# Ledger of designs, part 189: peptides against a protein of PDB entry 6O8C

Target 1, 262 residues: chain A of PDB entry 6O8C
Amino acid sequence: VGLRYEKISLPKIHPRYDLDGDASMAKAVTGVVCYACRTASTLLLYQELMRKGVRWLVELVKDDYNETVHKKTEVVITLDFCIRNIEKTVKVYEKLMKVNLEAAELGEISDIHTKLLRLSSSQGTIESSLQDISSRLSPGGLLADTWAHQEGTHPRDRNVEKLQVLLNCITEIYYQFKKDKAERRLAYNEEQIHKFDKQKLYYHATKAMSHFSEECVRKYEAFKDKSEEWMRKMLHLRKQLLSLTNQCFDIEEEVSKYQDYT

## One batch from the design tools (peptide; made by RFdiffusion4, then SolubleMPNN)

Design b2_p27_1_s1 (from b2_p27_1, 14 letters changed)
Fold by OpenDDE base, seed 5:
Structure b2_p27_1_s1 (fold): chain B 262 residues (1-262), chain A 27 residues (1-27)
Amino acid sequence: as target 1 above (262 residues)
Amino acid sequence: SDFEEFIKASPPLSEEMKEKFEKWLKE
């Protein structure tokens, strides 16, 4: 999903000296860079929130994995116990059959034994799947969260603060241009200062926009893309774990049908 | 903001924060 933001651009800055136009332009530039500062702050907060959420989700999925492993282990124990008991029963019936006593149930017990062995074989597939999941969740695995620390912007980058400094410079020039406009005409020296400040304004504005685009927006988009991809994979993994858990429950239920024979 | 509150929350996340996070991810 991610946060939505509007693409911003600087207004055209004309080199011609015009007190009214320059004041209007400076106002517009101030507005754009102000928006950039606020947006950069919001994008940073979003990323920090996501990093926290990622850490939480990793632990949650690890817990889910452990629960699934636990359930699988319980089923394996139960199944193995049932198989051993059925095997003992089969041996007893085989002995009785040699004495020509009560051989009619041997076929049924033997069939149950065969079914249980098939169920046991399916546990191997579940185990393999769990091992794969474990490898993916392990440090350095395909679902490692290292990207969350590497991608995007961080508070230590001080991007918002850097933009704020530039905004302050721009705002100061804007207020001066507003005063200049009110004077209608400037003396030669004041006119030269105005022209020089206009160049400074352009420089600060360009620097702010380049910093915003390259160091804030671009990195945020990269983080967003990685986060979405990772989240999809994690959700899929969680579904896989649920499926494996359900398979264990299904096996347990089937084994329970044969417990009366053990 | 809800974002700032969530970021400041200490681990483990409260149930309320978990719900907010889940809701936010669905938006």
Scores: peptide ipSAE 0.020, ipTM 0.548, DockQ to the pose 0.010; fails the geometry check
Fold by OpenDDE base, seed 1:
Structure b2_p27_1_s1 (fold): chain B 262 residues (1-262), chain A 27 residues (1-27)
Amino acid sequence: as target 1 above (262 residues)
Amino acid sequence: SDFEEFIKASPPLSEEMKEKFEKWLKE
């Protein structure tokens, strides 16, 4: 679940002045920070995709809900109609019994009536369940998607751009260190500049890694965790809706068995 | 199918990201 990325760390930066070592170190640092930039971009893209997916899924579930409500309504209408018809039939037979007609058929009709009333009662439970689902999907409900906008990293944070700036600074120093290495020996002043640049490199690298870790990776992980939890709940809710729909179909089928008596 | 349609309608993303998302959603 989620995007896999390699955990990265900065190479050890030795304080010793060494043109070859410093160039190699700078190259390694450049590579690490470059990877961080790319990774940050990928993580951001994934989150943006997920946010779109979240919005899409919310609408999908709302559609499922509406379909379920519609089906429930149809069944209620049909059931009520059948109940009314059976009640009329019962009354007719009761009148006939008063004139000493056969009572055998009345028992069967009465049983059907009882069954229909039970089915009608079950519709109340379905309605309650639908109301619960509606409340959960409503703004501020337990399945609200506000987290998707709050958690994680966003394009507006410009984390990738910030990292890129640091990468540019680091890369510049790296190229200078390549030149320094090629010179084999630096004059005193140039050596001092090299040492100073090495400190700058360290500063930029540390800043980049901290930013990557704290502002990119950590926030991404938090977003991922919340998204997984939310998604699981939403999928479960969809299953609940399907179950309710099936219950409506079952009731409709049961009612159809009694059509000859209505 | 609905999800596939959603993916197609989404702004251009890398295929890798699409695949990862699809896999994640199906889990």
Scores: peptide ipSAE 0.017, ipTM 0.543, DockQ to the pose 0.011
Fold by OpenDDE base, seed 3:
Structure b2_p27_1_s1 (fold): chain B 262 residues (1-262), chain A 27 residues (1-27)
Amino acid sequence: as target 1 above (262 residues)
Amino acid sequence: SDFEEFIKASPPLSEEMKEKFEKWLKE
């Protein structure tokens, strides 16, 4: 899970006045911050998509849970009915035994009764497991999706817009430095402006990179890690539900074998 | 499903992916 992106860093900025060097540096800075803007935008979209996916998966698992509960309920009803019928049959055969009839068959029916009671006892374990799953899916449970709304970056943070503003400022300075380079030599006043713009460029670039690293990348990575952990737990839960469903089917099948005696 | 593929993938950052994600978000 996640998007791959390249690690970026600012080029070295030399304090010395050099029209060629400054133009080259400004170009490189523009490229780096441009990449940061695009990356921040894509990381945001990824997180929003993941949030949508989380909501979808929660609903899917809830549906699976409800189906499992329904199946369990059906099996309990069937099993209880079968037990009651076998108990009636046992009583009939006990009466027959008193008149020395069908003694051998009574033993077989009693064994079936014992097996059915054992199956019934397993239902308690299934019920307990379902209750545990329900508690985990409930609000405040271990599988709550509140983290998806808290972790990471959001459109309301306006990180992309903030970076874009800084990029615009940097780009403007870069274009000026291209012009300055073409002039080869600047008048005193123009040279002073160039030096001031270089300081501004450094300021904007540093601010952009700090914002990108601390407010975009770091938060994205935290979101990604949390999402992966949560997803693993959810997938495991789905497997548990499937296992419980299969147990219900197995019990139902076994009970069906004894229906000939009911 | 598209989501399952998304979960399993760690794709490279690209403009094409951005467009794809925007499409998915609108669906």
Scores: peptide ipSAE 0.016, ipTM 0.506, DockQ to the pose 0.013
Fold by OpenDDE base, seed 4:
Structure b2_p27_1_s1 (fold): chain B 262 residues (1-262), chain A 27 residues (1-27)
Amino acid sequence: as target 1 above (262 residues)
Amino acid sequence: SDFEEFIKASPPLSEEMKEKFEKWLKE
């Protein structure tokens, strides 16, 4: 899970003045920092997509929750109705038994009543589980998505733009070094400028790589780790909701067996 | 509930983004 990217490093920068070598080095540095810019952009886009996905999943789980609550409510109504009817029947049979009617029928009805009460008790457990899930999904709960807004990189950080500025500076120096190479030999003043620009190139490149590693990659990895953890928890919660729903269906099915007595 | 209010504030994803997200979950 997660976006794969290539590990990048700056080429070795030799201190020796060499127009051919410096041009080649500058080209390589430009390529590396260019890749860093693109990668940073891609990582940002990925995170933004994931943030949207997180919101979507929260909505999905909420829908699952609401459906489960609805089903639970339906079953409770059905159970309560069935229980009330059975209780009325039990009372009638108890009165009839006083007049020497068959006790066997009363026993069967009483057994059904006991079973229905057990089913009703299980609904209490379902209710408690739903309340727990609701609490976990609520603001400040264990499944809150606040991490998605805190972790990782954001457009407001302007990381891509910062890297792009550095890339522009590096690219400018590279083009100058390409021209310098074409001249084969520079005058003293131009040579000194070249040497100075080489130092600037190194500075910009180092800054770019540091920024990329520390502010883009590292934060992305942290975001990825948090997202994976959160996703596992959410998936588990969805499974719990499904289990609760299935329990409601099982209860409904069991109740349907006793319809002839209600 | 606070939870219901929280969810109402989140705009739904496009189908394309849902597919991308689902693909990511499988990777």
Scores: peptide ipSAE 0.023, ipTM 0.553, DockQ to the pose 0.009; fails the geometry check

Design b2_p27_1_s2 (from b2_p27_1, 13 letters changed)
Fold by OpenDDE base, seed 4:
Structure b2_p27_1_s2 (fold): chain B 262 residues (1-262), chain A 27 residues (1-27)
Amino acid sequence: as target 1 above (262 residues)
Amino acid sequence: DEFEEFIKASPPLSPEMQKKFEEWLAS
């Protein structure tokens, strides 16, 4: 789970004025910052895709919840109807028993009634579980997806753009250093400019790497960790919903056995 | 913020990176 990326570091920058070395260094720095830009973009894309996935999963779980609630309601209606019919039958047989008729049948019907009442009592547990799940999925609940909008990096942060700007500056210096290298020797003023540009290069590169590490990588890792935790909890919740649904089916099946007596 | 000021004054994304970025955001 998650994107793999290579850890990058800036090459060592030697303070010595060396046209060949400086050009090579600048090339390497450009490469590193290029990688940072690409990686930042990829990490951003991954997070955006994950956010879409999170939203999708939330809707899926909501659908599962609604289906379970619907099934529970259906079973409750059926069960209540069956109970009412059995109760009517019990009353009739009780009257008959007073005249010593149908005692065995009354016993059977009473047993069925007892079983149905037991099934009815289990509905309360299912309802409580559904309410708990609803509370966790509700706004502000433990399984709210607000973290997905808060954690990580976002397009609005403009991290890629920021890095690209720095990359552009670095690239310009690199191209100048290539030219300087080709000259083999610079005049005094050009040498001073070269030295100044080398400092700028270092400055931009350092900013790029700091920004990449602190605002891209670190936040991505935090997002990844939270997403994994949230995902596990959501999957567990889905299993709970499935269990509740199955309980409803089991009750329905049991009730169906007694429908002939109603 | 010095950095933000610098970013505002700096050139935009290269056309290549901009295109790639837009494509990724649209996916």
Scores: peptide ipSAE 0.023, ipTM 0.591, DockQ to the pose 0.027
Fold by OpenDDE base, seed 5:
Structure b2_p27_1_s2 (fold): chain B 262 residues (1-262), chain A 27 residues (1-27)
Amino acid sequence: as target 1 above (262 residues)
Amino acid sequence: DEFEEFIKASPPLSPEMQKKFEEWLAS
């Protein structure tokens, strides 16, 4: 999971004054920083898409939860109704047994009553599970999506734009070095400027790479790790909801077997 | 070159943003 990118490093910058070498070096540096810019942009896009996906999944799971709660409520109502009816029947038969021996029928009804009560007890477990899920999905819960807003990089950080500015500075120096190379020899003052620009190039390149590594890559990796963990938990939760829903259907089916007695 | 294409494809920064980032570079 996540985007794969190549690890990049700056080429070695030789301190020696060499117009040909300096132009070649500057070109290579420009290429590396350009790749960093593109990569940063791609990583940002990935995160933005993932944030959209996270929001979508949260809403989906909330809908699943609500449906499960609704189904559970329906089953509880049905079950309670059946229990009440059976209890009334049991009371009638208990009174009749004082007069006539209908022990076999009473035994059957009592057994049904016991089974229904067991089913009712299982509803408590389902309710507890739903409450747990609700707490996890609630604001501040373990499955809250706040991490998606906190982790990673955002368009407002302007990381790509910052890198672009550095790239522009580096590119300008490269073009100057290309011109210097074409001159073959520089006057003393121009040579000093060239040497100074070489230092600037190194400074800008280093700043770009540091910014890329610390503010783009590292934060992206943190976001990726959090997203993977959260996604696993959410998928597990959805599975749990499905299981609870199925349990409700199973209970409903079981209750339906006793409709003739209610 | 590849970097020239990237620069050309990138939206230009506003003068205001450019100034802000230049200040950032100086810091």
Scores: peptide ipSAE 0.078, ipTM 0.776, DockQ to the pose 0.033
Fold by OpenDDE base, seed 3:
Structure b2_p27_1_s2 (fold): chain B 262 residues (1-262), chain A 27 residues (1-27)
Amino acid sequence: as target 1 above (262 residues)
Amino acid sequence: DEFEEFIKASPPLSPEMQKKFEEWLAS
């Protein structure tokens, strides 16, 4: 269902020049942006792990598909063999009917032949269903995993590194404000630098929060939603494969009832 | 340098954040 994260916001920044207040504010801003960096890293890691899981599940479902195809093939071979043997038997009894012998036995064998042909017809439906599943799993199909590479955030986006650059700038200003606080009073030029740095701090912080929200959180949510949808469809497909496998077993069991006549 | 390149490559501030920044600067 995805990772839970706390919605964060920047602290209120008072425009008044106050060395004690500005140091405290800068500390709080540093904390918020640091949390954004850590959260972005965690969200990225989660998505990378999910991508590995998606690839694993695709291979698992492909294996399930191949097993179902294999079972279907075995049943077709067995069924065809049984049909051929029954057809040979029918021909023998038809020859005997020329002298009006074995009419009851011929009727029974003919009925079995008809039943086997009906079972053979059901194999066509199974084949069609397998072809549909194959098309859905194929590259470009409805269940292709291309979305996992397209959606969300990726290491190549360098989102964590970008946020870290902003965090470094913010942290430097915080440490300067801590020093300014210790001085208790600044000269005029130093005061102007402090005020300017306070504006820079706010700019860097808002840039960080915007980037975090729009490029990290939003894309993560899109990835999460897509992954949940895809996972539901994959689960349903696995159930369909299981159903087809069971149908093959049912046919095999029915054919086994007539093997004594071959 | 690296920071300047990052700023240029980064998306612009959202309208909401820009408004907050302007309001803060005006206060």
Scores: peptide ipSAE 0.024, ipTM 0.568, DockQ to the pose 0.043
Fold by OpenDDE base, seed 2:
Structure b2_p27_1_s2 (fold): chain B 262 residues (1-262), chain A 27 residues (1-27)
Amino acid sequence: as target 1 above (262 residues)
Amino acid sequence: DEFEEFIKASPPLSPEMQKKFEEWLAS
């Protein structure tokens, strides 16, 4: 689940020279851009934390995979051993039948052999499933974490710092407009400076909002969407691994029932 | 008031970074 943020917009900037209105407008703009800076920082932090989480989850799933493979290997060894022993026993009983011994025990052992062979066949399916999982986790696979490095915003982009510079410029103009308001009337030269600063304010504010929207918010949303999709797939994969592990345990338990015949 | 606190809490940019961002602003 991603961070929630409020959509912000710039206040209307009137072209008319008005010391009171301009000061109020500048204050509002400063507030909006300040929010953008903080939000950008928060969004960046979220993404960095998520990237750490992704790496952690990848390692966790790899560990789960290795454990499943190990368990599968143990079961295969045990199963193969049991099959070989049963086959030897079958041969012995077949020889004994030639000497007029009862066939009842041979039938039972043969049935066990058939069951064990079925279990062995199921191991092939498990192996295929593990191979599929391995391929998905491999570099370039469907569950690769390359997207985490490509999508979203990064500290190297310096988005927060860029916005901070703009905020500083805007803030300076705001403070000047506050002073201008206090003067109530400006001399001609000061009025021209005020008008010029108002244009600068508009420029900086627009740039800040565009940068925030396009380089921070949009990229964050893309990252969020990718992360959610990837996370769902990874969780599903973990469930699959658990299922495979449980199947191995079930086979092992069933084989243990036939140990008296081996 | 909240923005003033944010500005005060924000560390200043290095001169090198400031120059880079000024160039960026001019573009």
Scores: peptide ipSAE 0.021, ipTM 0.631, DockQ to the pose 0.033

Design b2_p27_1_s3 (from b2_p27_1, 13 letters changed)
Fold by OpenDDE base, seed 3:
Parts: structure tokens; C-alpha cells; sequence
Structure b2_p27_1_s3 (fold): chain B 262 residues (1-262), chain A 27 residues (1-27)
């Protein structure tokens, strides 16, 4: 979910000299560029906050991974120990069978041994899954966060400040046009200055809107799309880690049922 | 109105930054 903003456009600028119309137009242009400045600032702030969130989530997932690896290691040790003990017990009962004793018990223990070996075989799939997750989280992996530093807009781009300079120029012309309107009629030289200022206004406004659309909005949208995609993948990965952890707990629980035979 | 208030409350750029951006505007 990204920030919602309204698409803005410059009002139509008429080439005709009209003191009332020019003042109104200049006011509208000032408003539009002012909105662009505010929006650019908000979009930048949002991206900076998202970058912090990305870093936080990476650390969280790394912690989840380490916990899963730890649990897996614990289960492997416990399972291997249990298998070794059952194997010793099987040997003892095999000797008793030679004396026609405990035939039924030997069958039960052998079945347990077979079951434990099956559980041990599942450890390979868990290990493979953990290795895959590790590779995805590694530098250069599919879930690397390098995009967060590359995509979007940054404070160093100075987009807000650049737009503010243009806004100042536009505002100055607008205030002059308000004065011109109040005079109702300008002398020839003042009229020529007004016409030149109108051209400057157009130039500054066009530059501001182009900069806003190309360097702020477009880059923000790219950042937003990339962040949403990455976030979905990271959340899915966390679910995978949880699943692997639960599998380890299930194995541990199953092994605990047979500890009385060791 | 809101835009006039925004303009008045906006922190001014340093002279150094203003000159830098004026050059940018000329490019």
C-alpha cells in the first residue's frame, strides 16, 4: 500500500495579454507547483521510512533463520542419539532371541528403529530447504535489499529544494501580476516586462512539472512496486521458516515417544 | 490561503544552495 496523491496538471496558459486572466493563471500555477513541492516531500519521507522498514524486516528474518537452524541442529543430535541407543538395544534382544526369549519385544524395537531411520531421512530435505533460504538471503541473492538503496528518490537528489526554487520564482511573478492587475492599465514598458515575465512563468512551471513527474512520481512508483513485490516474497519466506521449525518440533515429539525404549 | 502559508513557512535555502540551484536552472 503506497501513498495516495492526486494527479495534477498545469492550467492552460493563453498567449493573449490580459491582466486579470494572467493574475488568475499565475495564482493557479503557483498552487499546482506548491502542491508538487508538498507531494514530493511526502513521497520522499515515505520512501525513507520504507527503507528503514526493509532493513528491520531483513534483521527479523535473519533471526528467524538462526532460530530454525538452531532447532534443526538440536533435533539432529537428539535423533542420532536415539538411533544409536535403539541399535544397542536391538543387539541385546537379538542375543535373547537365541535363547527363545522376548521375540515379540524384538519385533517392536525393530519397528521403532525403522521409524527413526525414516525420520532421519527427512532431515536431508529440511537441510536443503534451509540452504535454499540462506542462498536467497545472502548478498546478491534473490531477496537482497540492494534495490531499496537504488530505486526511488533520495534526500541527496534535492528534489524538494529544486522545486522550491522554481516555486519561489513563480510566486514572485504571481505577486507582480497581482500588482499589475491592481493598476488596471500598464505603461508600454511595463506591459513588455509583464509579457516577458509570463514567458518566464511558463518556463519555470513546465520545468517544475517535468521534474516532479519524471524525477519524483515515476521513481516513487517504481520503488513502490518493487517494495511490494519484495515484501510479499519476504513474508512467504518467513512462513517457510515457520513451517520448517514446526517440522523439527514434530520430529522431536515423535522421537520423545520412543525414548523409553532407549 | 494554504499555498501562501506554505510559502511563508518554508525554510529559506542557504545562499550556497540557492546559487547551486540557479546554475541548475540555467542548464
Amino acid sequence: as target 1 above (262 residues)
Amino acid sequence: DDFEKFIKESPPLSKEMEEKFKKWLEE
Scores: peptide ipSAE 0.010, ipTM 0.484, DockQ to the pose 0.033
Fold by OpenDDE base, seed 5:
Structure b2_p27_1_s3 (fold): chain B 262 residues (1-262), chain A 27 residues (1-27)
Amino acid sequence: as target 1 above (262 residues)
Amino acid sequence: DDFEKFIKESPPLSKEMEEKFKKWLEE
């Protein structure tokens, strides 16, 4: 899961003064750093899209939670009402039983009462589960999305722009090296400038690759790992909510069977 | 395609930002 990218490395830079070799090397370096820029941009985009997805999923799960809570509340009210009515009926039949009437009916109603009480007891478990879910979704909870804002790379970091500046510097040197190559031989002063530019190119290239690796790739990988873990947990949570909802529906259905007695 | 579009839609660096980043390179 996640974006696949190729590992990149700088070509070998030979210290020897060689106009042909230096031009070729500079071209290769330009290509590598260009790839780094593009890759960094792609990685950034992926993360931004994932952040949007995270926010979307959080809202979705919150909605599911609220619906589940609402359904649970509805069922509790229904159960309580049904229990109260059955209890009243039980009392009436108990009085009748004293005169040896309606014994069989009392037994049936009593059984219903027992079943309803069991259903009511299950509500406590559902409530506890909902509270747990709420705590996990709350700010500072285990499923908080704060990591999405902290981990990874962000547009404000300007990593792509920084790499682009380095690429521009490298490209400029490359173009000069192409010209130098075309001259075949440089005057002493021009040769010295070429050598200095080669050092600058090396410096810029190294800085670019270091920045790419440390500030782009590493942070992306960390973000990816966290996002995968979080996403898995969130999806599991959603399944839990669905299960709780289904339990509420099951209880409601069961209660409906006894409505004729209430 | 979306990635390429994103890259293309990225505004070029302002001159000011470019200068800032050049300074960063000197550090």
Scores: peptide ipSAE 0.011, ipTM 0.467, DockQ to the pose 0.026
Fold by OpenDDE base, seed 2:
Structure b2_p27_1_s3 (fold): chain B 262 residues (1-262), chain A 27 residues (1-27)
Amino acid sequence: as target 1 above (262 residues)
Amino acid sequence: DDFEKFIKESPPLSKEMEEKFKKWLEE
């Protein structure tokens, strides 16, 4: 999910001296650069909010991981206890079998023991999966959030402020061109100043648009792409954690069925 | 109209930052 913004371009700037045309052009340029400033600010804000969201999500997933590990540990303890008790019971019944007693019950208990051992074997797989998740979430792991600090634009870049300075220069020229238009005809010296200011306007405008494109939009798009990729991976990881949690609950439920034999 | 409002509501830069950015503009 990214912010939608309109693609903007500068109007064509004609070299011909025309007070009416120049005022209109300057107005249009002012509008475009103003939009760039606003858009740059919005894009920056979005990225900052996303960075906060990323940090929040990382902590949330780590908490989920810890809870899953805790649950897994509880299940392991319970399962081991049940296995030990069943093994003791098996030994007792084996002794009874020597005197030809309780053969049917021994078969049932042995079957339970086998089932519990299978459940215990699954714990190794769960542990390996948790270790993998831990490694991915660790510093330097595949799901590290270092990209969020490196990619995109930052307040320290002062992009909005830089654009604002250019906008101020452009706006000043625009206001002068409005005055010039109102005069209908300029004296020679004022005409020369107007022509010079028009050139300045052009340079400021082009610089603003280049800066906006290269330092704001491009970097934002890079940030957006990285964020989307990272989010997909994080969502997948959360699903994996949920699956592991459910497996732990399933094991616990199965073990509870055999408590009467322990 | 919305753009004009935005221009008017834009906070001014400090003198120090303004000079820094003016220098940047000259580059």
Scores: peptide ipSAE 0.010, ipTM 0.493, DockQ to the pose 0.034
Fold by OpenDDE base, seed 1:
Order: C-alpha cells, then structure tokens, then sequence
Structure b2_p27_1_s3 (fold): chain B 262 residues (1-262), chain A 27 residues (1-27)
C-alpha cells in the first residue's frame, strides 16, 4: 500500500563562475524540481483517492454493522418465542404429573429449556460486543476518520502550485544560462547578473526542495502510516462483525432443532 | 473548507480503486 517515489536531492552547486558548469547545473536543478512538482501532484492525488476510500470503507462497515444488528434482533425474537413455548409446555407436563399422569417426555423438554436459556444468555455477550463496535465507529470513537482530513497534504495547501512557481523561476534562469553558455564570454555587467541569478537559482531550488520534503513528502508519509493503521483496525472490526454474525447463525441453527417441541 | 469543497466536487472513487479495496477487505 502506498505510492513509491524516488528520493531526490539537488546537485552540488559550486560557487565558481563557470558558464558551462552553471548551465549544466541549472539543467539538473530544473529536472529535480520538475520531478518534485510532479511527484507532489501524484502524492496529493493518491491521498485524495485514499480519503475517498476511507469514506467508502466507513460506510461499508456501517452497513455490515447494521446487518449484524438486524440478524441479532431476528435471532433474539425467535429464541424468545421458542423459550416461551417451551415454558408453556413444561407447565402443562408438570400439571399432568401432579395428577399422576405419565410425563416421560418432561425430562427432555426441561433439558431443552435449559439449553435455550443458555443460548439466550449468550445474546447478552453479543449485544455487548456490538455496543463496543458501535462506540468505536462513532464520530468520537477510536475508528473515527477525522485523521483523513487532518493528516497529509490537501489541494488547499497549493503545494503543487507553489512548486510550479519556483520551477518557473528556475527554468527561466536555466534558459538564461543556456544563452550565457552560448556566448562563451560575458561582459562584466552580464557576468555579475549571471552570478546573481545563480544565487537566485540556488535560493529557489533550496526553497523548492525544502518545501517538497517538509510539506509534501513528510506529510504524505504520515498520512500513509495513519491510513495503514486505520485500515488494519477496520479490517479487524469487520472480522469481529462477521464473527458475531456467525454466532447468531449458530444460535439460530441450534434453536431450529428444538422448534418441533414448540 | 476548500478541501471539503474539493472532495464534494471530485469524482467518486474509481472502480479500480474500489475493487482494490474490496479485495483487500476480503483478505
């Protein structure tokens, strides 16, 4: 899970005035910052997709929860009905015994009643588990998705745009350095401008790389880590829901065996 | 606020991504 990107660094910038070297350096810097810009865009897109996925997962798990609750409710109703019927039967047989009538089946019915009561007690545990899950899925719960909006980079940060501006500045200097290189020798004033532009290029490049590293990459990685953690928790939660559902089915199946006595 | 607006205006999750997530959940 996650987007792979290459770690980039600026080339070494030498302070020495060298038209050929400076042009080559500027070209390299342009390439690096261009990559940073594109990478920042890609990282942003990935995060946006993940945010959509997070929302989707939340809704999916909520649906699973509701289905489980529904199944639990169904089983409770069925079980309660069965218990009531068995209790009535037990009472009838007890009355028959009091008048010295044969009630050989009373023992079996009583055993069934006991089993049903045990099944009923297990429903309390299921309910407690569902409540726990509900609390975790609640807006203030441990599985809240608020992090998805807080962590990482966002379009509103305009990181790509900021990097693009810096890239434009750098590119302009690069083109000038290409021209300077073609001249092979610059007049004094032009040389001074070249030197000044080299400083500007360094400044812009450094700013771009710092911004990329600190505001794009670092935040992306934090988002990625948080998303992975959250997704693991959601997967576990879903498994828990499935387990609870299966328990309900098991109870229902067991109850069905005794319906002939009701 | 801008982010929320962007999300609301953005296209739904792609089918490809949905399938990836679905597959992941089934593991």
Amino acid sequence: as target 1 above (262 residues)
Amino acid sequence: DDFEKFIKESPPLSKEMEEKFKKWLEE
Scores: peptide ipSAE 0.011, ipTM 0.397, DockQ to the pose 0.010

